Peptides against a protein of PDB entry 7Q4I. Designs and how they scored, part 53

Target 1, 281 residues: chain A of PDB entry 7Q4I
Amino acid sequence: HENSTIAERLYSEVRVLCWIMTNPSNHQKKARHVKRTWGKRCNKLIFMSSAKDDELDAVALPVGEGRNNLWGKTKEAYKYIYEHHINDADWFLKADDDTYTIVENMRYMLYPYSPETPVYFGCKFKPYVKQGYMSGGAGYVLSREAVRRFVVEALPNPKLCKSDNSGAEDVEIGKCLQNVNVLAGDSRDSNGRGRFFPFVPEHHLIPSHTDKKFWYWQYIFYKTDEGLDCCSDNAISFHYVSPNQMYVLDYLIYHLRPYGIINTPDALPNKLAVGELMPEI

## One batch from the design tools (peptide; aimed at target 1 W215)

Design b2_p23_5_s2 (made by RFdiffusion4, then SolubleMPNN; from b2_p23_5, 14 letters changed)
Fold by OpenDDE base, seed 2:
Structure b2_p23_5_s2 (fold): chain B 281 residues (1-281), chain A 23 residues (1-23)
Amino acid sequence: as target 1 above (281 residues)
Amino acid sequence: MEEREKIYEEAEKLAKEIDKLYS
């Protein structure tokens, strides 16, 4: 038997709406597996698509499909959330239909922050945006205030936010958020280890004989290590996770236990005031 | 390894496309 008292408390106090970027061709192939695994642990789960699917709870956004429309889909997704769901959660996670998320770990990271603080978190990249931007694939989470500023202040102003649907989705939202003073937070743990990852666990845990010229090392905002020290014990997300791997991860994280080992969770930090951030490491 | 290589190739392709858009 497990004691989930703290997790239940955080589920109530740190409400997360997860929206999943998908398309009609992936409803059955990918998205349904998110719904059957980690998506169940969101307070609200919505699939953003171009076609409605009642079984999936997919929303048909007024956008075309294809890579060149991802920015358009993101804008429409957050507009939809703001109109229909802004008070249903405190935090709003974007993930892909091949992203796996440990929602409890995200709630733990977010706990000290006010949802009225204009901040967002993810795997921070350094190019193109001065404060950095969050990798789309790793998933990123906006505070309620960040969503408000994005939809109400940024999107209507072409000087603050790109009006057309072209460009890299994660870069464009990063630019828009910066222009309305939404801060790109530091998602690393107290040991400086990352929590949001743009690849599967294996790719981060196993040192790749990849050249340091590999784009990831040039893009990552904070210095990161490979191997066992790559990832926080409270890691939040991984990308390029196949449907089968999602079920494996669910089993390993939530079911498989080494007998005789009991983990005691760290104490929750003090809550921050509105506008206050944890110091960067 | 084949799956890893495919993922890396896809990611690299995407990164190159982004670089072209914003360079």
Scores: peptide ipSAE 0.474, ipTM 0.907, DockQ to the pose 0.833
OpenDDE base, seeds 1, 3, 4, 5: peptide ipSAE 0.437, 0.455, 0.435, 0.465; ipTM 0.894, 0.901, 0.895, 0.904

Design b2_p23_5_s3 (made by RFdiffusion4, then SolubleMPNN; from b2_p23_5, 11 letters changed)
Fold by OpenDDE base, seed 1:
Structure b2_p23_5_s3 (fold): chain B 281 residues (1-281), chain A 23 residues (1-23)
Amino acid sequence: as target 1 above (281 residues)
Amino acid sequence: SEKSEKIYEEAEKIAEERDKEYS
């Protein structure tokens, strides 16, 4: 029998609202598979779209579709969350409809942090934003205070946050969050291994999949290697995960077990004060 | 694989667009 006592504790103490970036054409093709797999492990799951879908629990945001509207959709999504759901969770995850997330591993990473600390986590990129920003595809998670600052302080001020809907979604939110002193956290584990990944596991685990000129190696804020040492044993997310692969990952992570191997979880770290971050690695 | 190539092509396009916008 599985002992889920610690996971159940973290489910209660580290409440996560997951919002999924999607569109009407992907409701059936992609989004429903998120709902049927990893999304069921969120404390609350909302799909952010341009059309309502009651079966999916999709919200129609007042935005157009297409890549040039992703920033607009992100702004409206967080406005909607702040207005209707800010007290429903402690942490607020953005993911795409082809992102897979191990929510328990995210709760473990977030456990020591206060949701009143202005911080967010993800796969940190270095260009264009001084403190860095989080990759849109890997997904990123904001504290409740970060959401408050974003919606109340940043969005209403064109000097702090871009008023139009154009630009790269992840860069634009990164700029806005920096301008209101939301910290770009370090999501790496104690061994310096990443937890949020902008590609599928295969692309990170297999060495020499790309050359050194590949943009990703220039973008990553923290140096990482390919291969087994690329990824935390407590990895949180992968991007470009197909609907079929989501079910495979769900089976491999939550059901398939090697007989006779039992992992004992590490002790939970001490909780941090408001505004305090984990020590640098 | 063809799937892998498409992923990298999409990601590269996104990166190029970002670089064009913010460089």
Scores: peptide ipSAE 0.589, ipTM 0.940, DockQ to the pose 0.814
OpenDDE base, seeds 2, 3, 4, 5: peptide ipSAE 0.587, 0.512, 0.589, 0.548; ipTM 0.938, 0.929, 0.940, 0.933

Design b2_p23_5_s4 (made by RFdiffusion4, then SolubleMPNN; from b2_p23_5, 13 letters changed)
Fold by OpenDDE base, seed 2:
Structure b2_p23_5_s4 (fold): chain B 281 residues (1-281), chain A 23 residues (1-23)
Amino acid sequence: as target 1 above (281 residues)
Amino acid sequence: MEEREKIYEEAEKMAEEIDKEYS
C-alpha cells in the first residue's frame, strides 16, 4: 500500500554518498548497525576507518585513531572520495557511527540545489568561523563542488587548511570550506525549524532539559525553540543515537503507521541555478 | 535521565575543549 514514487525519484536525482566516521573498535559495536539501518538508504555507503573491513565495507585510511586524529581522518576520507567516488554521487554526507539520518528528508532539502553550487549543510554553529560551521556529530553534507574545492583547492594550501591532523574536525573543515568560498547553507525548513541535530530527538523535543547557559544554546547559529517546534517534520539527523535506538527509529519512521492517516508530501520546490541558495528565513 | 546527563556532560566537555583551543 506504500507509494514511494517521489522518494524513488529523489533517490535517482539527488544521489548521496554517505561516509561514516568510525574506528576498528566500533566496526561491530556501532558501524554495522548504521549499515543495517539508515545507511542502506544512501546511494553509496562507505565506512572510513584505520583498518579495512570487507564485511562492513570499511576503508583503511592512513591515519591514527583518537580525537586528535579526527581531522586527519576527515581530510583523508574526502581525498579518498574525490579520487574514487566523486562522480558516484551529487552530495557527500559525513556522519558518525552514532548519527542517525533520514536520507529521504535530506534529499528533499537538497533537491532545489545544484551539486555544482559550492555549499554544505548541517547543524550550523556560530563560533570561530565567520559564516559558521556545521556540527560534526549532527553530520554535514557537501555538494560535489564543495568536495572538489575542499580537496583540490583547500587541502593543498596550509594557509587555507590546517596541514596537521589535530584540532576540532568540524571547526577545521568549516574554516577550510570558508576559505575556498564554500557557503554554509541554511538547513532550516520553511517554518524556521532545524533539520540537523547534535542530540537525540528526546533531548530536543522535551523542553527545559538544559539551562539556557548550556553550550548548545550559545553555539547554535540560528535561533531555535524547544518542544515540538524545535524540529522540522522533515528532520534529517540526530546524534548520540545508540545502535538499539537506530532500530527503533527505523521502525517508527519506516514501518509504524497510524491507521487511516495518509500523509501527502508537499510539492517539490523549483530548482535553483548554480550558485543560488534558498532565501534565508 | 542518566543517559541524557552523560551525553550532555560529554558534549559539554567537547565544547569546553573547543573553546580552549580556539578562544
Scores: peptide ipSAE 0.438, ipTM 0.898, DockQ to the pose 0.856
OpenDDE base, seeds 1, 3, 4, 5: peptide ipSAE 0.151, 0.427, 0.390, 0.422; ipTM 0.743, 0.894, 0.883, 0.893

Design b2_p23_6 (made by RFdiffusion4)
Pose (drawn by RFdiffusion4):
Structure b2_p23_6 (pose): chain A 281 residues (1-281), chain P 23 residues (1-23)
Amino acid sequence: as target 1 above (281 residues)
Amino acid sequence: MTEYEEAVEQSEEMVEEHEEELE
């Protein structure tokens, strides 16, 4: 048994809308498994695709397929969410169909921040954007104010926001958001451990590639060696998670527990004023 | 963003090789 009263209270206090980037080839192979595992724990779940689907209730964006249209799908998805869901949630998560998210830990991290604060969170990378951009695979989450500025202020101005549908979806939204004074938040825990991860847990707990010009060690904004210390007890996301591994992570995280070891929750921080972030780590 | 696309390829290859080892 479990007492989930605290998480149920945060469910209503910190509304998270999750949108999943997918395509018709992945509707049954991947997107279904996201809906059956962590997707149902969001306040609202939306599958953004190029075609409709009964099972997912998928939204067909006026965007073609291919890696060259991922940026177009991101712009159209946030425009659609602003048009139809801006008051349906406080926070707006973009995730791939191979992202796994512990939604309860996302509500824990977001609790002190005002949805009116222009901010977004994720795994922070250094290149191409001065304040950093968030990994698209680890998932990134925008405040309601960040979604308003993106749709209302950045998309209509081609100098601030790339108008073509090509490019790295995460780098482009990182540029549009920096250009409209949306802050790149720090998602690490108070001990400095990461919460958002672009790889499976094994790759962060046991880093095989050893600072040998591998892109990850160059891209990471906050320096860390990772290893067994890499990851927060309140980590939020992993990526390159197979459809089967969605169910395994669900079992090991939510069901399997060592008898007599009771997780005691850390106290929630006090709410922050509009424009304020937590003290830096 | 060539360097970026190379990073994607490296990641996909690494994940594929690791899955094959497990199989």

Design b2_p23_6_s1 (made by RFdiffusion4, then SolubleMPNN; from b2_p23_6, 16 letters changed)
Fold by OpenDDE base, seed 5:
Structure b2_p23_6_s1 (fold): chain B 281 residues (1-281), chain A 23 residues (1-23)
Amino acid sequence: as target 1 above (281 residues)
Amino acid sequence: DKDYLEAIKEAEEYMKKKEELEK
């Protein structure tokens, strides 16, 4: 027995379109498992590929495959979303086909924000972009206004947005978004714990899992710790999650329960005005 | 950008190897 009343409310009030970065070789290997697990909790789920797949709901974008085309695919994906789906959701999540997302936790984070606020969220990194940028692997979510500004104002202007398809897609979109005054939000919870993670849970939860020289520690925008204090109880995403691990996570998060322990959700915060952000932690 | 791409590639390779070892 469970009570999902508040989750159902947020499903209707905080509409999320999830687009998944994939390729034809991963349609069956990875993407279909996203569709069968966390992707079903999105209001709209689209797979962005180079080949159409009606069974998967994959779109063939006019791009080539390979790492050097990821930025091109991201640009075309958001152009496609703007053209066909801009009114189908309030928030637009990019994720990889090996990203796992707890969509309810994302809705909780997004609830106070207006979709007309030019803002986006994810795992914020500090290099290359003054305000920071969101890690591509952890997934990042744009408000409707952010998508509009990206597609209508940034993309058509080579001075604001890189015209070629090369480069790190997350850095490039971060540059473009900054140039049109889309704010890089703080996705941390009230305890200062992160919600978007560019690695698997084990990597973040286990102390001293990585060397102090590991690049991640130099890239993170906000100070973070390892162990249980690394991650919000309302964590949103993890990356490098295998298809099998997605099913395990689905079971652990949505089915497995410790008998006698009841989780009572916190009260929803007040909604913010357009352009307003949550106070700094 | 190049340094970041290399870092990502390294992380991906590491995670791929780990996944293979877990199979």
Scores: peptide ipSAE 0.255, ipTM 0.819, DockQ to the pose 0.744
OpenDDE base, seeds 1, 2, 3, 4: peptide ipSAE 0.238, 0.252, 0.230, 0.228; ipTM 0.809, 0.815, 0.805, 0.805; seeds 3, 4 fail the geometry check

Design b2_p23_6_s2 (made by RFdiffusion4, then SolubleMPNN; from b2_p23_6, 14 letters changed)
Fold by OpenDDE base, seed 2:
Structure b2_p23_6_s2 (fold): chain B 281 residues (1-281), chain A 23 residues (1-23)
Amino acid sequence: as target 1 above (281 residues)
Amino acid sequence: DKELEEAFKEAREDRKKFEEELK
């Protein structure tokens, strides 16, 4: 009754390795639920922690825990990926253990791009980095070439990439990537609607729910609206999603169907050449 | 919604901490 032919094709052609930022205290509380929901739709799923967990497939990175170590963990995570998994995927997603991702929608967005294009996508923020940077909580995805440049060219050079482990990890990786000419892509759909979101769906879907003084409105790189027009029909991620909400979202997105409504997917766009980006809206 | 309010609070606090680290 369900036709997933295109999704299956994209699963094969747009391979995504998802690494989840977590810690030992969240292995059972949060990370496990990622594995049982959206994480199972990644081509490869790895949990990056400070302690090994074979049941979770968690890797013990040589870093401490806490907010001041998030940047260190990100660096070590991508080093680990480059060493062990660089050829296992085309795209490499960072997400938190409370991020929910619709991987099929991400594959759709990524389909036209070459993984050899130095580019990364996410919820683009404007401060601190000239080209912008991607919100850590919304999750961000690097091309294979972006990972290579980050690990091989940026990380070994203290002038290009912060050597210590402190700082805002999303800003720091954004600086590093900019310094090696990895482009901060535009993840918006053809209607100019965002796909990566640093908050839960309700935050974006409810008009005037937030004060205009809320920091987010000053941080977003692209102007966005609230309400039903806030989000792409092919939205990719949401942040601060509880474990229970992950199961709800899984049900709503992949199981619940309005009878008699048939959705015909848009045709896939043409593939871009290496180094080519979709035009900004 | 209490859960939503808590999420917003967490988001604000997280971003504030990041901004402090960037000073």
Scores: peptide ipSAE 0.123, ipTM 0.796, DockQ to the pose 0.123
OpenDDE base, seeds 1, 3, 4, 5: peptide ipSAE 0.055, 0.036, 0.101, 0.118; ipTM 0.758, 0.653, 0.788, 0.793

Design b2_p23_6_s3 (made by RFdiffusion4, then SolubleMPNN; from b2_p23_6, 15 letters changed)
Fold by OpenDDE base, seed 5:
Structure b2_p23_6_s3 (fold): chain B 281 residues (1-281), chain A 23 residues (1-23)
Amino acid sequence: as target 1 above (281 residues)
Amino acid sequence: DKDYEEALKEAEKDRKEEEEKKK
């Protein structure tokens, strides 16, 4: 009883490779639930680990485990993607094994952009990087050109990209991308509402959960509100989503329907030229 | 909500660890 014609079109025209940051201890606990929920809506889904798992489709990257190796894992993940999968997609999403993503909403956001435009999107933070950087936990998506520049131009040059595997993963990739003129895009909708979220929906939707001293308010690049105006109707991601919550979200988003309410999608915007971005809000 | 409280604790922990990496 549903019409997915536009979603099917975007699935073909806006191809997304999703790579999931995971580790061997989380293959069964977390990663498999990504595969069974939102990950099935990616054009390609790869789990980046330190151990191979053929059931999960996990790749063993030549990195150690632990939070201090996340930057190393991200570098190796994108090297692997560039070597094996750069032509399998137009856009390349990094997500954690506790990130939930509405891939159709991401395709809608990305539709006007050329994958040859050096751009990436996510929840933009303002510290450390002049143009900003994208939150690691909310997930971030690189264009094909952004991946090329990252792997071919940035990674081989210690002056452009940190050679050590230590540091904050999201900050370090943000620095590298800025140094090769990959633009930190604006992922907000036409109403100025965010699409990528570094927390669970409840954190953003319910006012007064955090005070003004909460770090998030100092890190966000764009002004954001709490409550129903916090989040786009076309929101893309949430972080710290438990395996059980992933199934709940899948049910709520893709199955549960209020009887008699028909959602009519907005018209697709015009495609942008290579190097062109949407106007600032 | 228990799930929210757990998520918030993880977020706070992660932020602390990220701040330590940025020093």
Scores: peptide ipSAE 0.355, ipTM 0.872, DockQ to the pose 0.124
OpenDDE base, seeds 1, 2, 3, 4: peptide ipSAE 0.352, 0.315, 0.136, 0.373; ipTM 0.872, 0.852, 0.736, 0.879; seed 4 fails the geometry check

Design b2_p23_6_s4 (made by RFdiffusion4, then SolubleMPNN; from b2_p23_6, 13 letters changed)
Fold by OpenDDE base, seed 1:
Structure b2_p23_6_s4 (fold): chain B 281 residues (1-281), chain A 23 residues (1-23)
Amino acid sequence: as target 1 above (281 residues)
Amino acid sequence: DEEYEEALKEAEEYIKEEEEKKK
């Protein structure tokens, strides 16, 4: 028997709206598997597409499909959220239709923060944006205030936010958020281990799986190690997760238990004031 | 930026190739 009392408390106190970046060709192939796995643990789940799908709960945004429209889709997705859903949650997660997220671990990370703090979290990269930006594939989560500033202050101003739909969506939102003083938070755990990952667990856990010349090692904002020390015990996300792997991960994380091992959760940290961040590690 | 878009494309191709090797 599981004791989920703390997880249930966090579900109520740290409300998360998850929006999934998808397209009509992926509704059945990918997006429905998100809905059937980790997406069911969000307080609200919305699929952002170019076509409506009532079975999936997909929204048709007024954008075209293709890589050159991802920034356009991100802008329209957050406009839609602000207009219809800004009070439905405290935190707003972007994920891809091949991102897997442990929502309980995200709630644990977010618990001390006020949703009125202008902050966002993810896998922080250092290029292009002075404070860094969050990797699009790993998923990133905005506070309610961050969404407000993005939609109301940044998007209407071409000097603060790119008006055209071209460019890398994660870099562009990172620039916009910086320009309205939304802080790029540190998502690492107390041991300095990462929580948001732009690749599958295998690529992070296995040493020397990638060449040290691989761009990722130049892009990471915080120094990370390979192997078992790569990843927090409270990891939040992985990218490039196939539909089949989502079901495997759901089983391994939520159902498979080693008999006789009971994990006791750490105590919740104290809540921070509005505008306060956790100290850097 | 074009360099980052190329890097992301390279990562996607790499992962696709690794998934294909597992089949």
Scores: peptide ipSAE 0.313, ipTM 0.842, DockQ to the pose 0.796
OpenDDE base, seeds 2, 3, 4, 5: peptide ipSAE 0.020, 0.272, 0.257, 0.309; ipTM 0.508, 0.822, 0.814, 0.841; seeds 2, 3 fail the geometry check

Design b2_p23_7 (made by RFdiffusion4)
Pose (drawn by RFdiffusion4):
Structure b2_p23_7 (pose): chain A 281 residues (1-281), chain P 23 residues (1-23)
Amino acid sequence: as target 1 above (281 residues)
Amino acid sequence: SESSDEIFNESQNIADEIDEEYS
């Protein structure tokens, strides 16, 4: 048994819309498993694709397939969400079909922040954007105000926002958001442990690549060695998670527990004013 | 071990491609 009253209260107080980038080849192989595991825990779940699908109720964006159109799919998905869902949620998560998200921990992190604060959260990388950009695979989440500025202020101005559909989807949205005064939030916990992860848990708990010019150690905005200390008890996301591993993480996180060890929730911080972020770690 | 290596190789190749593009 579980008492989920606290999470149910946050469910209504912190509405999260989750959109999943997918394609027809992945509809049954990957996107289905996201819907059956963590996707159903979002306030609203949307599969953004280039073709329709009964099972997923997928939205067909006017965008071709291929890695060269991922940026186009991001722009069209946020335009579609602004057009049809801007008042349906407070927070707007982009995730791949190999991202795993603990949605309850996302509501915990987002609770103190105003949806009217122009901010987005994720795993923060240093290159290509002064204030940093968020890993597309770890998932990143935008405030309602961040979605408004992206669609209303950044997309219509080609100098602020790349008009071609090519490029690293996460780097480009990082540039458009910096150009419209959307803040790159700090998603680490109060102990400085990460919540958003671009790899599976093993790769952060046991870093095999050892600071040997591997891209990750160069890209990470906040320096850390990781290891057994890497990860928050309230971590939000992992990536490169196979469809089978979606169900395993669900089982180990939500079902399996050591008898007699009761997780006591940390108190919720007080709400913040518009434009305000939590004290820096 | 083999699966981990595949993930790290794939991610490194993506990172190199991004670096080339934005260089």

Design b2_p23_7_s1 (made by RFdiffusion4, then SolubleMPNN; from b2_p23_7, 10 letters changed)
Fold by OpenDDE base, seed 5:
Order: sequence, then C-alpha cells, then structure tokens
Structure b2_p23_7_s1 (fold): chain B 281 residues (1-281), chain A 23 residues (1-23)
Amino acid sequence: as target 1 above (281 residues)
Amino acid sequence: SEESKKIYEEAEKIAEEIDKEYS
C-alpha cells in the first residue's frame, strides 16, 4: 500500500551521515531513543560522546563534558568524520540527542545540490556572523566539501577558527565556515517556509507562545510566522523533543494516515552545478 | 504547559549567555 521508490532512490543518491551530540549521562536517557527512531533512517549514524558505548555506537572524543566543551566536541567530531567517514556520505548532519529529524525531507532539500559545493544548511540566525550561522539545536548539515574545508583549511588556522574549546558551538562553527567561504544556505521551501526548527512543533505551530521580544524573533535570519504557515510540509527538524515524543512523531509521520488521502510527491528539481545555489525566495 | 515553560526558560538562558559572550 505504500510506495517508497523515490525515498529509496534519494537514500542511495543523497547519502547522509548523522552524528549526534551526546554525553555519557544521556546515552540511555536520550541517545538510544534517537537510534531507535529517526536515526535509523540515516545512511550512517554515530554518537559523539566522551565515553565509548558499543551498544549505542558512541565514540569517545578527547574532550570534557559541559556546555563549555561543546565547541571542542564539534571540532573533534568533524575531525573524526573526516578521518574515518568522509567518503561514507555526501552530507553530514549534526543533531542533538533531543533533536528529531525527518531525513527524507532533508534528502529532498539537498537533492539539487552537489556535495562538492561548499554549503551548509539549518535554521539560520543573523547575529555575530555576517552571512549568518545555523542553530546548533535545530541541527545543521554540511556538504562533503564543507567538511573538508572546515577540517583541512579552517581548524588548523587559529586566525580562521577558534583554537580553544570554549564558546557557543554553533556561532564558532559558523565563523569558521564563513572564513573558508562555506556558504550559509537558505533551507526554506518554495513557499518561503522554514524546514529546521529550534523548538518543538507545538511552539512553532501555536501562535502567541512568546512575545516579539523573545530572543528567537531577534535571531532568525529570515522572517517567519507562527501557526500552520510557520513550517514547511517538508519540515526537517525540531529541537527539545523528549524521548517519548520521538516515538510519537515516528508514529504520526510514518504510520498514521488519514484514509482516502494520498499525497503525491512533487517532481525532483534539476540538479545544480558545483557552487550553484537555489534562487532566493 | 510546564514543559513548554521549561524549554523556553532554558533556551532564553542559553541566548542570554551567547549575547553576553559575543556582544
């Protein structure tokens, strides 16, 4: 009754390695639920931690724990990926252990882009980085070329990339990527709706949860609305998703269907040349 | 909800920390 032919094609043509930011205290509490839900739809799934866990497929990076080490963990994670996995995928997603991702929607967004294009996508924020940077919690995805430039060109140069492990992880990688001419892409759909979200669906879908002074409205790079027009029908990620809500989302997205309604996927767009981006909306 | 309130409070705290560091 279900036809997944296009999704299967994109699984093979738009290969995604997902790495999950976690720590030893969250291996059982959070990370294992990512592995049991949306993480299984990645071409490769790796948990980046400070302790090894063979059941989880967690890697022990040479970093400490806590927010002051998140930037250090991100640098070591991408170094590890570059050394061991750079050819295992075309795109490299960072997510938190409380981020939920619809990987098929991400593959759809990424399909026209060359992995040799120096670009990355996510929920774009405007402060502190001229071209913007991607929200850490919403998750962000680098092309293979972006990873290469980050690890080979940016990280070894303290003038291009912060050598210390302190700082806001998402701001610091955003600065580094800008300094090596990795473009901060536009992840919005053809209707101008966002795809990567730094909060749960409820917070974006229900209007008036916050006033316009709330930091999010000051940080967003592209103007966005609340309500049903907040979010693409092909949304990619949500943050602050509890372990139980991950299973709920898996059920709602992949199993629950309204009888008699058939969704026909849009045609795939034309592929872009290396270095080419989609037109601005 | 109480859960939503906690999420917003955590996110706000993080944003404030970022602003203090990079402003």
Scores: peptide ipSAE 0.526, ipTM 0.929, DockQ to the pose 0.864
OpenDDE base, seeds 1, 2, 3, 4: peptide ipSAE 0.511, 0.522, 0.517, 0.512; ipTM 0.926, 0.927, 0.926, 0.925

Design b2_p23_7_s2 (made by RFdiffusion4, then SolubleMPNN; from b2_p23_7, 13 letters changed)
Fold by OpenDDE base, seed 4:
Structure b2_p23_7_s2 (fold): chain B 281 residues (1-281), chain A 23 residues (1-23)
Amino acid sequence: as target 1 above (281 residues)
Amino acid sequence: SEERKKIYEKAEEIAKEIDKLYS
């Protein structure tokens, strides 16, 4: 019943390698459900762990587990990608094993950009990094050039990139990327609505009586509202998505249809030159 | 909901950890 011609085109032209941050205790509990849902829509899917799992396609990185080792795991993950997979994709997404991603919407956002442009996208936070950094939980996507710069230029230089495995993973990679002139892109749509979200849809869509001092409002780089206007119609990711919710989201997004409503996709934008970004909103 | 509260609490803990590391 559906026409997927444009989605198929973008699947070929905007190749995405997705790597999933996980650990051995979550292989069956969480990571497997990513593989069985949205992860199938990546051009390549790899699970980065401390233990190998051939059924999951998990890689054993030489790092410990726990939050204090996430930065170490991220460094080793991108080293592994650069060594084995740098030419297998154009864009390289990091996501958690409780992140849900609409890969087609990500391809749409990325379409105009050259993979040779040193840029990365996600939910941009403002603290600690001048240009901002991308929230780890919402997931973030690097261009091929960004990965190259990170691995080849940043990681080997302790002045550019933290050699210790401690620290907040998303802040540390943000610092490293800034130091090698990888640009923190704007992932908002033409209406100024966000696409990468560090919480589940319910948390963004439903106005909260939470304190205005809630950390999120201080961290967001671009001011956003709650309610239906919070989120792009082409939203890309949500975090803290349970395994059960992943299957629900898969059904709602890809199977459930309101009868008689036909969505016509917007025209693709023109491709940008290498180094060029979309105009700021 | 209790689930929402737990998520916010977890996120707040993470933010506090980040603030402790970088402030």
Scores: peptide ipSAE 0.483, ipTM 0.917, DockQ to the pose 0.835
OpenDDE base, seeds 1, 2, 3, 5: peptide ipSAE 0.017, 0.018, 0.014, 0.008; ipTM 0.514, 0.447, 0.429, 0.454; seeds 2, 5 fail the geometry check

